# Peptides against a protein of PDB entry 3NZW, part 251

Target 1, 212 residues: chain A of PDB entry 3NZW
Amino acid sequence: TTTLAFRFQGGIIVAVDSRATAGNWVASQTVKKVIEINPFLLGTMAGGAADCQFWETWLGSQCRLHELREKERISVAAASKILSNLVYQYKGAGLSMGTMICGYTRKEGPTIYYVDSDGTRLKGDIFCVGSGQTFAYGVLDSNYKWDLSVEDALYLGKRSILAAAHRDAYSGGSVNLYHVTEDGWIYHGNHDVGELFWKVKEEEGSFNNVIG
Target 2, 222 residues: chain B of PDB entry 3NZW
Amino acid sequence: QFNPYGDNGGTILGIAGEDFAVLAGDTRNITDYSINSRYEPKVFDCGDNIVMSANGFAADGDALVKRFKNSVKWYHFDHNDKKLSINSAARNIQHLLYGKRFFPYYVHTIIAGLDEDGKGAVYSFDPVGSYEREQCRAGGAAASLIMPFLDNQVNFKNQYEPGTNGKVKKPLKYLSVEEVIKLVRDSFTSATERHIQVGDGLEILIVTKDGVRKEFYELKRD

## One batch from the design tools (peptide; made by RFdiffusion4, then SolubleMPNN)

Design b2_p27_7_s1 (from b2_p27_7, 17 letters changed)
Fold by OpenDDE base, seed 2:
Structure b2_p27_7_s1 (fold): chain B 212 residues (1-212), chain C 222 residues (1-222), chain A 27 residues (1-27)
Amino acid sequence: as target 1 above (212 residues)
Amino acid sequence: as target 2 above (222 residues)
Amino acid sequence: MMTLGNYTGPFATHLAEAIEHNEKYYK
């Protein structure tokens, strides 16, 4: 798995691969590793597939309950805290979760929290999470600027996941790409890694370790 | 040394068509190298046009299917006989599986049916309840043999239009029920040749808007 | 069990890079 999220002048970019594995077996190439909690809030998934899918879906329900009770959308801070508190209750039980809660509220602006099953909760501007995270960081760190255009930011997110998919055997399938703005998240499509690879290789003259 | 789980072998396969879905399984039940039964069905009609199989440890599979069938009954009771949708069924099964997260059902679960738009649907689950809707899935002993075949024949992986120098992929299209049945039969006959835990018989449940139809085919018995 | 990455346990070993990264780019 490779997931990433970063803040920039235009909001938040979220990009994830879609491969699931069981040991050396590729279980799926089409897993949705982003949960759309509400129109303004996303969660990413890494680690145990069931743990992430179950508890982030549960989180979605808690966020909806908050909205109903308080008559306002839950903050990113509060949503991430709910999840953090939940996993902390299971500390030592063997949950495996690495998640980013990404969203926009009027009070907070664009916000990213990292939450994992160790009980760590971090606010930040840039996170890559998963077995391919170091490969993603390699591309992302080299090209990241706060002042990126939306187009360039989207490309950077997509390109970073592609780099990870190329080098990490546990990442691949496709890139799911999101842009989170003040008006909510926008899905920017599913990009097959195979097709994307050849396109990028041709356009950039990159990936020269592969003879085309 | 203590192992609470057994392994009864077998293989299951689901494929979604445009307006139908199939879920198939062999009828062999085995322990180690001994055949317990040559005809032990493992694919079940659960009502509401949902078919289900939980392949692996048969005791766990049977327990899970029974619990789901009960869940369907309770759903009807609570919701004035409303039909359970396939997506809601998938969510329910997730909760059944994850409820035993720390002592899992040792099974690979697949369900098949029609979605709310009348399109074929197949959902696959891991032992602890992660699930995904897919066009096809193989589970069980011979899954590693069959799944690559399905990738090629259902999802047209690694197929390209002739004369395009490998630049244009074969377009995705739905398969007919006849084509799907053929693929299922070919999959199981091939698997039977290469895996001792697969054989004896093949049951195929076909879900359409008109209900569930069952077909049976003989497999090798060696 | 299916996994989303080669992780079956704690993520603590992966935090150093993330922390450093955020410190570098924090606004």
Scores: peptide ipSAE 0.040, ipTM 0.743, DockQ to the pose 0.025; fails the geometry check
Fold by OpenDDE base, seed 4:
Structure b2_p27_7_s1 (fold): chain B 212 residues (1-212), chain C 222 residues (1-222), chain A 27 residues (1-27)
Amino acid sequence: as target 1 above (212 residues)
Amino acid sequence: as target 2 above (222 residues)
Amino acid sequence: MMTLGNYTGPFATHLAEAIEHNEKYYK
């Protein structure tokens, strides 16, 4: 798995691969590693598929309950704290979760929290999470700047996942790409890694270690 | 160290069509290298036009299916005989599986039916309840042999339009029920030849708007 | 067990190891 999220002048980019594995077996190439909690809030999934899917879906329910009770959308801070508190209660039980809670509220602006099954909760501007995270960071850190255009930021997110998919055997399938703004998240499509690889190679003259 | 899990072998396969879905399973039940039964069905009609199989450790599979059938029953009681949708069934099964997260059911679960739009649907679950809706899925002993075949024949992976020099993928299309049944039969006959835990018989449940139909075919009884 | 990362070995015996392995990649 490779997931990433970063803040920039235009909001948040979220990009994830779609491969799930069971040992050396590719279980799926089409897993949705982003949960759309609400129109303004996303959760990413890494680690155990069931743990992430179950508890982030549960989180979605908690966020909806908050909205119903408080008559306002939950903050990114509060949503991430709910999840963090939950996983902390299970500390030592063997949950495997690496998640990013990404959202945009009027009060907070664009916000990213990293939450893992160890109970770590971090607010930050850039996170890559998963077995391919180091490959993603290599591309992302090298090209990141706050003043990226939306187009460039989307491409950078996509390109970083592609790099990870190329080098990490446990990442691949497709890139799911999101842009989070004050008006909510926008889905920017599913990009097959195979097709994307050849396109990027041709356009950039990159991936020269592969002979077409 | 006590191993609470057995492995009863077998293979299951689900494929969704446009207005139908199929869930198939062989009827061989084994322990180690001993055939316990040559006809032990593992694909079940659970009501509400939902078929289910939980393949792996048969005791766990049977328990899970029984729990789900009970859930369907209770759903009817609580909701004035409302039909359980397949997406709701999938969520319910997730909770059944994840409820035993720390002592999982040792099974690969597949359900098949029609979605709310009348389109074929297949959902696949891991032992602890992660699930995904897919066009096709194989589970069990010969899943590793069958899935690549399904990728090629259902999802048309690595197939290209003739004359395009490999630049245009073969377009996705729905398969007819006859084509799907043929693929299922070919999958299981092939798997039987290469895997000792697959064989004896093939039971196919076909879900349409008219209900569930069952077909049976003999497999090698080696 | 499906993992959004890497996982090796039989589910029943290697769950803990898989968790530890996967957690290694979380920063």
Scores: peptide ipSAE 0.053, ipTM 0.736, DockQ to the pose 0.052
Fold by OpenDDE base, seed 5:
Structure b2_p27_7_s1 (fold): chain B 212 residues (1-212), chain C 222 residues (1-222), chain A 27 residues (1-27)
Amino acid sequence: as target 1 above (212 residues)
Amino acid sequence: as target 2 above (222 residues)
Amino acid sequence: MMTLGNYTGPFATHLAEAIEHNEKYYK
């Protein structure tokens, strides 16, 4: 898996691959590793598939309850804290989760929290999470700047996942791409890695280690 | 080494069509190299036009299916006989599986039915309840033999339009029920030839708007 | 051995690990 999120002048870019594995078996190439908690809040999934799906869905329910009770959307800080507190309760039980909670509130602006099953909770501007994270960082860090246009930021997110999908055997399938703005998240499509690879190779003149 | 799980073999297969879904399974039940039964059904009509199979350790599979059937009954009781949707069923099964996250059911679960738009739906689960809706899924002993075949024949992987120099993929399209049944039969026939834990009989449950139909075919009995 | 679905290699979880987890209750 490779997931990433980064803040820039235009909000947040979230990009994830779609491969699930069971050992050496490619279980799926089409899994959704982003949960749409509400129109302004996303969660990403890395680690155990069931752990992520189950608890991030649960998180969604908690966020909805907050909205109903408090008559306002939950903050990204609070949502991430709920999840963090949950994993603390299961510390040592063997949960496997590496998640990013990404959202936009009026109070916080665009916000990203990293939360994992070790109990780590971090706020930051750039995170890559998963077995392919280092490959994604290689591309992302090399090209990141705060002043990216939305178009360039979207491409950078997509391109970073592509790099990871190319090098990490546990990443692949497709890239699901999101842009989070003050008005909420916008889904920017599913991009098949196979097709995307050849397109990028042709357009950039990159991936020259592959003949095609 | 203590192992609380058995392995009863078998294989299951789900394929979603446009307005139907199929869930099939062989009827062989085996322990090690000993055939326990040549006819032990493992695909079940659970009501509300939902068919289910949990393949792996039969004791766990039976327990899970029983719990789900009970869940359907309770759902009707609590919601004035409202039909349980396939997506809600999937969520329910996730909770059943994840409820035993730390002592999992040793099963690969597949359900099939129609979604709320009347389209064929197949959901597959790992042992602890991660799930995905797919067009097709094989599970069990011969899943590794069948799934690549389904990728090719249902999802048209690695197929291209003739005369396009491999640049145009074969377009995705739904298969007819007859085509799906043929694929299922071919899959199990082939699997039976190559896997000792698959054989004896094939039961196919076909879900349409008119309900669940069951078909049975003989497989090799060696 | 049946393997759990995973979204990352480093976090791969096998059903065998779950079995091992439970063995302590019977030994």
Scores: peptide ipSAE 0.247, ipTM 0.799, DockQ to the pose 0.080; fails the geometry check
Fold by OpenDDE base, seed 1:
Structure b2_p27_7_s1 (fold): chain B 212 residues (1-212), chain C 222 residues (1-222), chain A 27 residues (1-27)
Amino acid sequence: as target 1 above (212 residues)
Amino acid sequence: as target 2 above (222 residues)
Amino acid sequence: MMTLGNYTGPFATHLAEAIEHNEKYYK
């Protein structure tokens, strides 16, 4: 898995691969590793598929209950804290989760929290999470600027996942891409890694380690 | 070391068409190298036009299917006999599986039916309840033999339009029910040749708007 | 059990146990 999220002048970019594995077996190439919690809040998944899928869906329900009860959307901080608290309850039980909670509220602005099953909760501007995270960081860090245009930011997110998919055997399938703004998240499509690879190679002259 | 799980072998296969879905399974039940039964059905009509199979440890599979059937019953009771949608069924099954997260059902679960738009739907589950809607899925002993074949024949993976030098993929299209049945039969026939835990018989449940029908075919009994 | 790859995050977290479970229980 490779997931990433970063803040920039235009909001948040979230990009993830779609491969799931069971040992050496590729279980799926089309897994949705982003949970749309609400129109303004996204959760990313790495680790155990069921753990992430189940509890982030549960988180969505808790966020909805908050909205109904408090007549206000839950903050990203509070949403991530709910998940973190849940993880604490299961500490030592064997949950495997590496998640990012990404969203926009008027109070907080664009916000990213990293939450994992070790009990870590971190606020930050840039996170890559998964077995391919180091490959993604290599591309992302090298090209990241706060002042990126939305177009360039989307491309950078997509390109970073592509790099990880190329080098990490546990990452691949496709890139799912999101842009989070003050008006909510926007889905920017599913990009097959195979097609994307050749396109990028041709356009950038990159991936010269692969002969076409 | 004590192992609470058995492995009863077998293989299951689901394929979604445009307006139908198929869930198939062999009827062999085995422990180690001993055939327990040559006819032990593992694909079930659960009502509301939903078919289900949980392949792996048969005791766990049977328990899970029974729980789901009960869930369907209670759903009707609580919701004025409202039909359970396939997506809601999938969510329910996730909860059943994840409820035993720390002592999982040793099964690969597949359900098939029609979505609310009347389109074929197949959902597959891991032992602890992660699930995905897919066009096709093989599970069980011979899944590793069949799934690549399905990737090629259902999803047209690695197939390209002739004369395009591999630049244009073969377009995706739905298969007819007849094509799917042929594909299923070929898959199981091939699997039984190469895997000892697959054979004896093949049951295919076909879900359409008109309901569930069942077909049976003989497989090799060796 | 399906896994969404190994991950380390900011702090090294490995999915070795999850992978082992997958190999044992997923088919």
Scores: peptide ipSAE 0.076, ipTM 0.738, DockQ to the pose 0.116; fails the geometry check

Design b2_p27_7_s2 (from b2_p27_7, 20 letters changed)
Fold by OpenDDE base, seed 3:
Structure b2_p27_7_s2 (fold): chain B 212 residues (1-212), chain C 222 residues (1-222), chain A 27 residues (1-27)
Amino acid sequence: as target 1 above (212 residues)
Amino acid sequence: as target 2 above (222 residues)
Amino acid sequence: MFTLSSYTAPFAVSLAEAIERNEKFYK
């Protein structure tokens, strides 16, 4: 898995791969590793698929309950804290989760929290999470600027996942791409890695380790 | 070392069509290298036009299917005999599986039916309840043999239009029920040849708007 | 490391192995 999220002048970019593996077996190439919790809040999934799906879906329910009780959308801080508290209760039980809670509230603005099953909760501007995270960081950190255009930021997110998919055997399938703004998240499509690779290679003149 | 799980072998396969879905399974039940039964059905009509199979450790599979059938029953009681949708069934099964997260059902679960738009639907589950909707899925002993075949024949992976120098992919299209049945039969006959835990019989459940139809075919008994 | 893995076969002789081999992991 490779997931990433970063803040920039235009909001948040979230990009994830779609490969699931069981050992050396590619279980799926079409997994949705982003949960759309509400129109303004996303969760990313890395680790145990069931742990992530179950508890992030549960988180979605908790966020909805908050909205019903408080008559306002839950903050990104509060949503991430709910998840963090939950996984902390299971600390040592064997949950495997590496998640990013990304969203927008009027009070917080664009916000990213990292939450994992070890009990870590971090607020930050840039996170890459998964077995391919270091490959994604290599591309992302080299090209990241706060002042990126939306177009350039979207491309950078997509391109970083592509780099990870190329080098990490446990990442691949497709890139799912999101842009989070003050008006909510916008889905920017599913990009097959096989097709995307050749397109990017041709347009950039990159990936010269592969002969086309 | 204490091992509470058995492995009863077998293989299951789901394929979604445009307005139908198929869930198939062999009828062999084994322990180690011994055939326990040559006809032990593992694909079940659970009502509400939902078919289900949980393949792996048969005791766990049977328990899970029974729990789901009970869940369907209680759903009717609680919701004035409302039909359980396939997506709701999938969510329910996730909870059944994840409820035993720390002592899992040792099974690969597949359900098939029609979605609320009348389109064929197949959902697959890991032992602890992760799930996704797919066009096709193989599970069980010969899944690794069949799944690549399904990628090629259902999803047309690595197929290109002739004369395009590999630049134009074969377009995706739905398969007819006849094509799917043929594909299922070919899959299981091939799997039976290469895997000792697959064989004896093939039971296919076909879900359409008109209900669930069953077909049976003999497999090799060696 | 987080990897999305799915259950492919009952390979586990232990609960831990069952989970790791058969569960979907998002690595």
Scores: peptide ipSAE 0.047, ipTM 0.754, DockQ to the pose 0.076; fails the geometry check
Fold by OpenDDE base, seed 4:
Structure b2_p27_7_s2 (fold): chain B 212 residues (1-212), chain C 222 residues (1-222), chain A 27 residues (1-27)
Amino acid sequence: as target 1 above (212 residues)
Amino acid sequence: as target 2 above (222 residues)
Amino acid sequence: MFTLSSYTAPFAVSLAEAIERNEKFYK
């Protein structure tokens, strides 16, 4: 798995791969590693598929309950705290979760929290999470700047996941790409890694370790 | 150390069509290298046009299916005989599985039916309840043999339009029920030849708007 | 280091269909 999220002048980019594995077996190439909690809030999934899917879906329910009770959308801080508190209660039980809660509220602006099953909760501008995270960071850190255009930011997110998919055997399938703004998240498509790889190689003259 | 799990072998396969879905399973039940039964069905009609199989440890599979059938019953009681949708069934099964997260059912679960639009639907579950809707899925002992075949024949992976120099993928299309049944039969006959835990018989449940139909085919009995 | 892994069952929703459904829902 490779998931990433970063803040920039235009909001948040979220990009994830879609491969699931069971040991050496590719279980799926089409897993949705982004949960759409609400129109303004996303959760990413890494680690145990069931743990992430179950608890982030549960989180979605909690966020909806908050909205119904308080007549206001939940903050990214509060949503991430709910999840963090939950996983902390299960600390030592063997949950495996590495998640980013990404959203945009009027009060907070664009916000990213990293939450893992160890009980760590971090607010930050850039996170890559998963077995391919170091590969993604290599590309992302090298090209990141706050003043990226939306187009460049989307490409950078996509390109970083592609790099990870290329080098990490546990990442691949496709890139799912999101842009989070004040008006909510926008899905920017599913990009097959195979097709994307050759396109990027041709356009950039990159991936020269592979002979076409 | 006590091992609470057994492995009863077998293989299951789900494929969704345009307006139908199939869920198939062999009827072999084994323990280690001993055949317990040559005809032990593992694919079940659960009502509401939902078919289910939980393949792996048969005791766990049977328990899970019984719990789900009971859930369907209670859903009817609580909701004035409302039909349980397949997406709701999938969510329910997730909770059944995840409820035993720390002592999982040792099974690969697949359900098949029609979605609310009348389109074929297949949902697959890991032992602890992660799930996804897919066009096709193989589970069980010979899943590793069958799934690549399904990728090629259902999802047309690595197939290209002739004359395009490999630049244009073969377009996705729905398969007919006859084509799907043929693929299922070919999958299981092939798997039987290469895997000792697959064989004896093949039971196929076909879900359409008209209900669930069952077909049975003999497999190799070696 | 976290890897999304399924122990036994692969979960594939055709992302294309899911995307299409999502697009239809938000249109």
Scores: peptide ipSAE 0.042, ipTM 0.720, DockQ to the pose 0.031; fails the geometry check
Fold by OpenDDE base, seed 1:
Order: structure tokens, then C-alpha cells, then sequence
Structure b2_p27_7_s2 (fold): chain B 212 residues (1-212), chain C 222 residues (1-222), chain A 27 residues (1-27)
């Protein structure tokens, strides 16, 4: 898995691969590793597929309940805290989760929290999470600027996942791409890694380690 | 070391068409190298035009299917006999599986039916309840033999339009029910040749708007 | 910060192995 999120002048970019594995077996190439919690809040999934899918869906329900009771959307801080508290209750039980909670509220602005099953909760501007995270960081860190245009930021997110998919055997399939703004998240499509690779190679003159 | 799980072998296969879905399974039940039964059905009509199979440890599979059938029953009681949608069924099964997260059902679960738009739907589950809607899925002993074949023949992976130098992929299209049945039969006949835990018989449940139809075919009995 | 490890085996001899063998991961 490779997931990433970063803040920039235009909001938040979220990009994830779509491969699921069971050991050496590729279980799926088409997994949705982003949960759309509400129109302004996203969760990313890395680790145990069922753990992430189940509890982030549960988180979505908790966020909706908050909205109904408080007549206000839940903050990114509070949403991430709910998840963090949950995984902490299961500490030692064997949950495997590496998540990013990304969203926008008027109070907080664009916000990213990292939450994992070890109990870590971090606010930050840039996170890559998964077995391919170091490969993604290599591309992302080298090209990241706060002042990126939306177009360039979207491309950078997509390109970083592509790099990880190329080098990490546990990442691949496709890139799902999101842009989070003050008006909510926007889905920017599913990009097959096979097609994207050759396109990028041709346009950039990159990936010269691959001939053909 | 104590192992609470058995492995009863077998293989299951689901394929979604445009307006139908198929879930198939062999009828062999095995322990180690001993055939327990040559006809033990593992694909079930659960009502509401939903078919289900949970392949792996048969005791766990049977328990899960029974729980789901019971869930369907109670759903009707609680919701004025409302039909359970396939997507809601999938969510329910996730909860059944994840409810035993720390002592899982040792099964690969597949359900098939029609979505609310009347389109074929196949959902597959891991033992602890992660699920995905797919066009096709193989599960069980010979899944590793069949799934790559399905990737090629259902999803047309690695197929390109002739004369395009590999630049244009073969377009995706739905298969007819006849094509799917042929594909299923070929998959199982091939699998039984190369895997000792697959054979004896093949049951295919076909879900359409008109209900569930069952077909049976003989497989090799060696 | 998160990295996952998983392995498959032909037959599970423990609960832990059964889980590792068959559960899907977004590694």
C-alpha cells in the first residue's frame, strides 16, 4: 500500500494505490483505500483491510451522529481523536491500521491527521503511509511546494503514488486521486498504473530503468 | 500445536453479468487426502435473490451461511418483508465476519445477486470481513489457478486490439449467461485436473430477475 | 510511518497463521 496526503495553498491532495495483498498473493487490484466520510472529510486505509474498512466506516457513522446531535460537522481533530481513542482501546489486540484523516472545516481549515494502531496521532502537512511510503516521499519531498497550482499538486500526488507502485511490490493497480477544498472533496478519477506509467515515462522522459 | 481449523478444500467462483450473476462451487469435501463426500453442496440460495458460499473450513462456512440466512429472516420481520439488497447483504456479512475478528471464520466468502438497478453483482470477503464488489472472483483451493484465468477471460487483462501494437486494450464487455457458464465449466474442469481438492461435481447457481436457477455438472471423480 | 508484513502458507497450523494467510492487507 501507498497512501499520501499533503496540504498546499489550494487545499489538500489525497492519493492512494488500489492493491490488496494476502501475503504474496495479490488479492485485488481495485480496492478503494479512501473512505468518503462526509463531503468534507476523507479517511485513508493502510494495514489490515478489514480493520481499516470496518473501523473507518464506523468512524463515518460516529461523525454523522455528531453532526446530527451537535448540528455542526465534526472537526478533523475530533474525528481523528475518535479513531485514535478506538484503536487505543484495542491496543495489544492486533489491529493493524495506518490512516490519515483529511478534511476541511471553517474552524480548522484544511487539516490532516495521521492515526495508526499503535496509538500515534499526528497533525501535519505531508504524510505518506504504507509499505511504499518511502518511495512516495522521494518524489513528493523533491517537488513539494506550498505554492503549487492545483493542477501541479494533483499531478504530484498521482506521480508520487506511481513511483511507489513501480518500486513497491505491495503497491499497484491504480491511483485514486482526491482534491479537498473549502467546498469539500473532489474525486479526480482512477488512473490505471499500467497506462499511467507509460504515459508519464513518455512525457517526462523518466523511468529510464525500464526499456520498451 | 493445536489447530482449531480444518480445511475441507473445494473451490468457488462468482461472475457477474449485465443482468445476471453466477456463483458456482464444486461438491467435493475433503480432509487432508481423504474425500469425505463427493456431493456436499456449498453454494446456497439465501432468499431475496442472493446466493452465498463460504469456502474453506466447512464447519465455519455452514455456520456463517446459517447466520446470514437467519439475518435475512429477521430483516424481513423488522422491515415489513422488505427485500434485502445485495449491498446491504454485503454489509451485514461484513459484520458477521468481523464480529469474530479475533477468532475468524476460516472461509473465503462470495455472494452473488442483482443490485438495485438489476445489474449483476458479486461481492467477495476475506475471513475477517473486508469486502469488495467485483466482476469475478475465485475462492478456495484452486483459486490461484482460476483467478488469473478469469482476469484474462472476464476482465480481458493483457488482451489488446490486434494491430495496435499493444496500445489499445480489448474493450470491456459483459459476457452472456451462456459464455459465463462455459467459462465456469472450463475453469472447474481445468482445476480438477491439477488440484486434488477439486472435483466430483459442479453446482452453478444463476441469479436473474426471474429468480435463482441451479445447474449441475459432473466433474472427474479421481 | 506504517509498514505491514504478511506471509502466506499452504496450510495454517495456528490461528495467527490462519489470519495472516487469508486476510487481505493494504500493506
Amino acid sequence: as target 1 above (212 residues)
Amino acid sequence: as target 2 above (222 residues)
Amino acid sequence: MFTLSSYTAPFAVSLAEAIERNEKFYK
Scores: peptide ipSAE 0.036, ipTM 0.736, DockQ to the pose 0.088; fails the geometry check
Fold by OpenDDE base, seed 2:
Structure b2_p27_7_s2 (fold): chain B 212 residues (1-212), chain C 222 residues (1-222), chain A 27 residues (1-27)
Amino acid sequence: as target 1 above (212 residues)
Amino acid sequence: as target 2 above (222 residues)
Amino acid sequence: MFTLSSYTAPFAVSLAEAIERNEKFYK
């Protein structure tokens, strides 16, 4: 798995691969590693598939309950805290989760929290999470600027996941790409890694470790 | 070392068509190298046009299927005989599986049916309740033999249009029920040749808007 | 157990379908 999220002048970019594995077995190439909690809030998934899927879906329900009770959308801080508190209650039980809660509220602006099953909760501008995170960071950190255009930011997210998919055997399938703005998240498509690889290689003259 | 789980072998396969879905399984039940039964069905009609199989440890599979069938009954009681949708069924099964997260059902679960738009649907689950809707899925002992075949024949992976120098992928299209049944039969006959835990019989449940139809085919009994 | 390298299980539903489902949920 490789997931990433970063803040920039245009909001938040979220990009994830779609491969699931069981040991050396590729269980799926089409896994949705982003949960759409509400139109303004996303959760990413890394670690145990069931743990992430179950509890982030549960989180979605809690966020909806908050909205109903308080007549306002839940903050990213509060949503991430709910999840953090939950996993902390299960500390030592063997949950495996590495998640990013990404969203936009009027009070907070664009916000990213990292939450994992060890109870760590971090606010930040850039996170890569998963077995391919180091490969993604290599590309992302090298090209990241706050002032990126939306187009460049989307490309950077996509390109970073592609790099991870190329080098990490546990990442691949496709890139799912999101842009989070004040008006909510926008899905920017599913990009097959195979097709994307050849396109990028041709356009950039990159990936020269592969002889076409 | 105490092992609470057994392995009864077998293989299951689901494929979604345009307006139908199939869920198939062999009828062999084994323990170690001994055949317990040559005809032990493992694919079940659960009502509401939902078929289900939980392959692996048969005791766990049977327990899970029973619980789901009960869930369907309760759903009808609570919602004035409303039909349970396939997506709601999938969510329910997730909760059944994850409810035993720390002592899981040792099974790979697949359900098949029609979605709310009348399109074929297949959902697959890991032992602890992660699930995904897919066009096809193999589970069980011979899944590693069958799944690559399905990737090629259902999802047309690694197939390109002739004369395009590998630049144009074969377009995705739905398969007919006849084509799907052929693929299922070929999958199981091939698996039977290469895996000792697969054989004896093949039962295929076909879900359409008109209900569930069953087909049976003999497999090798060797 | 399916793992997302880090632990995520395979969700095979296309993002387009997920979006459609979410749109239906939020309507």
Scores: peptide ipSAE 0.041, ipTM 0.726, DockQ to the pose 0.034; fails the geometry check

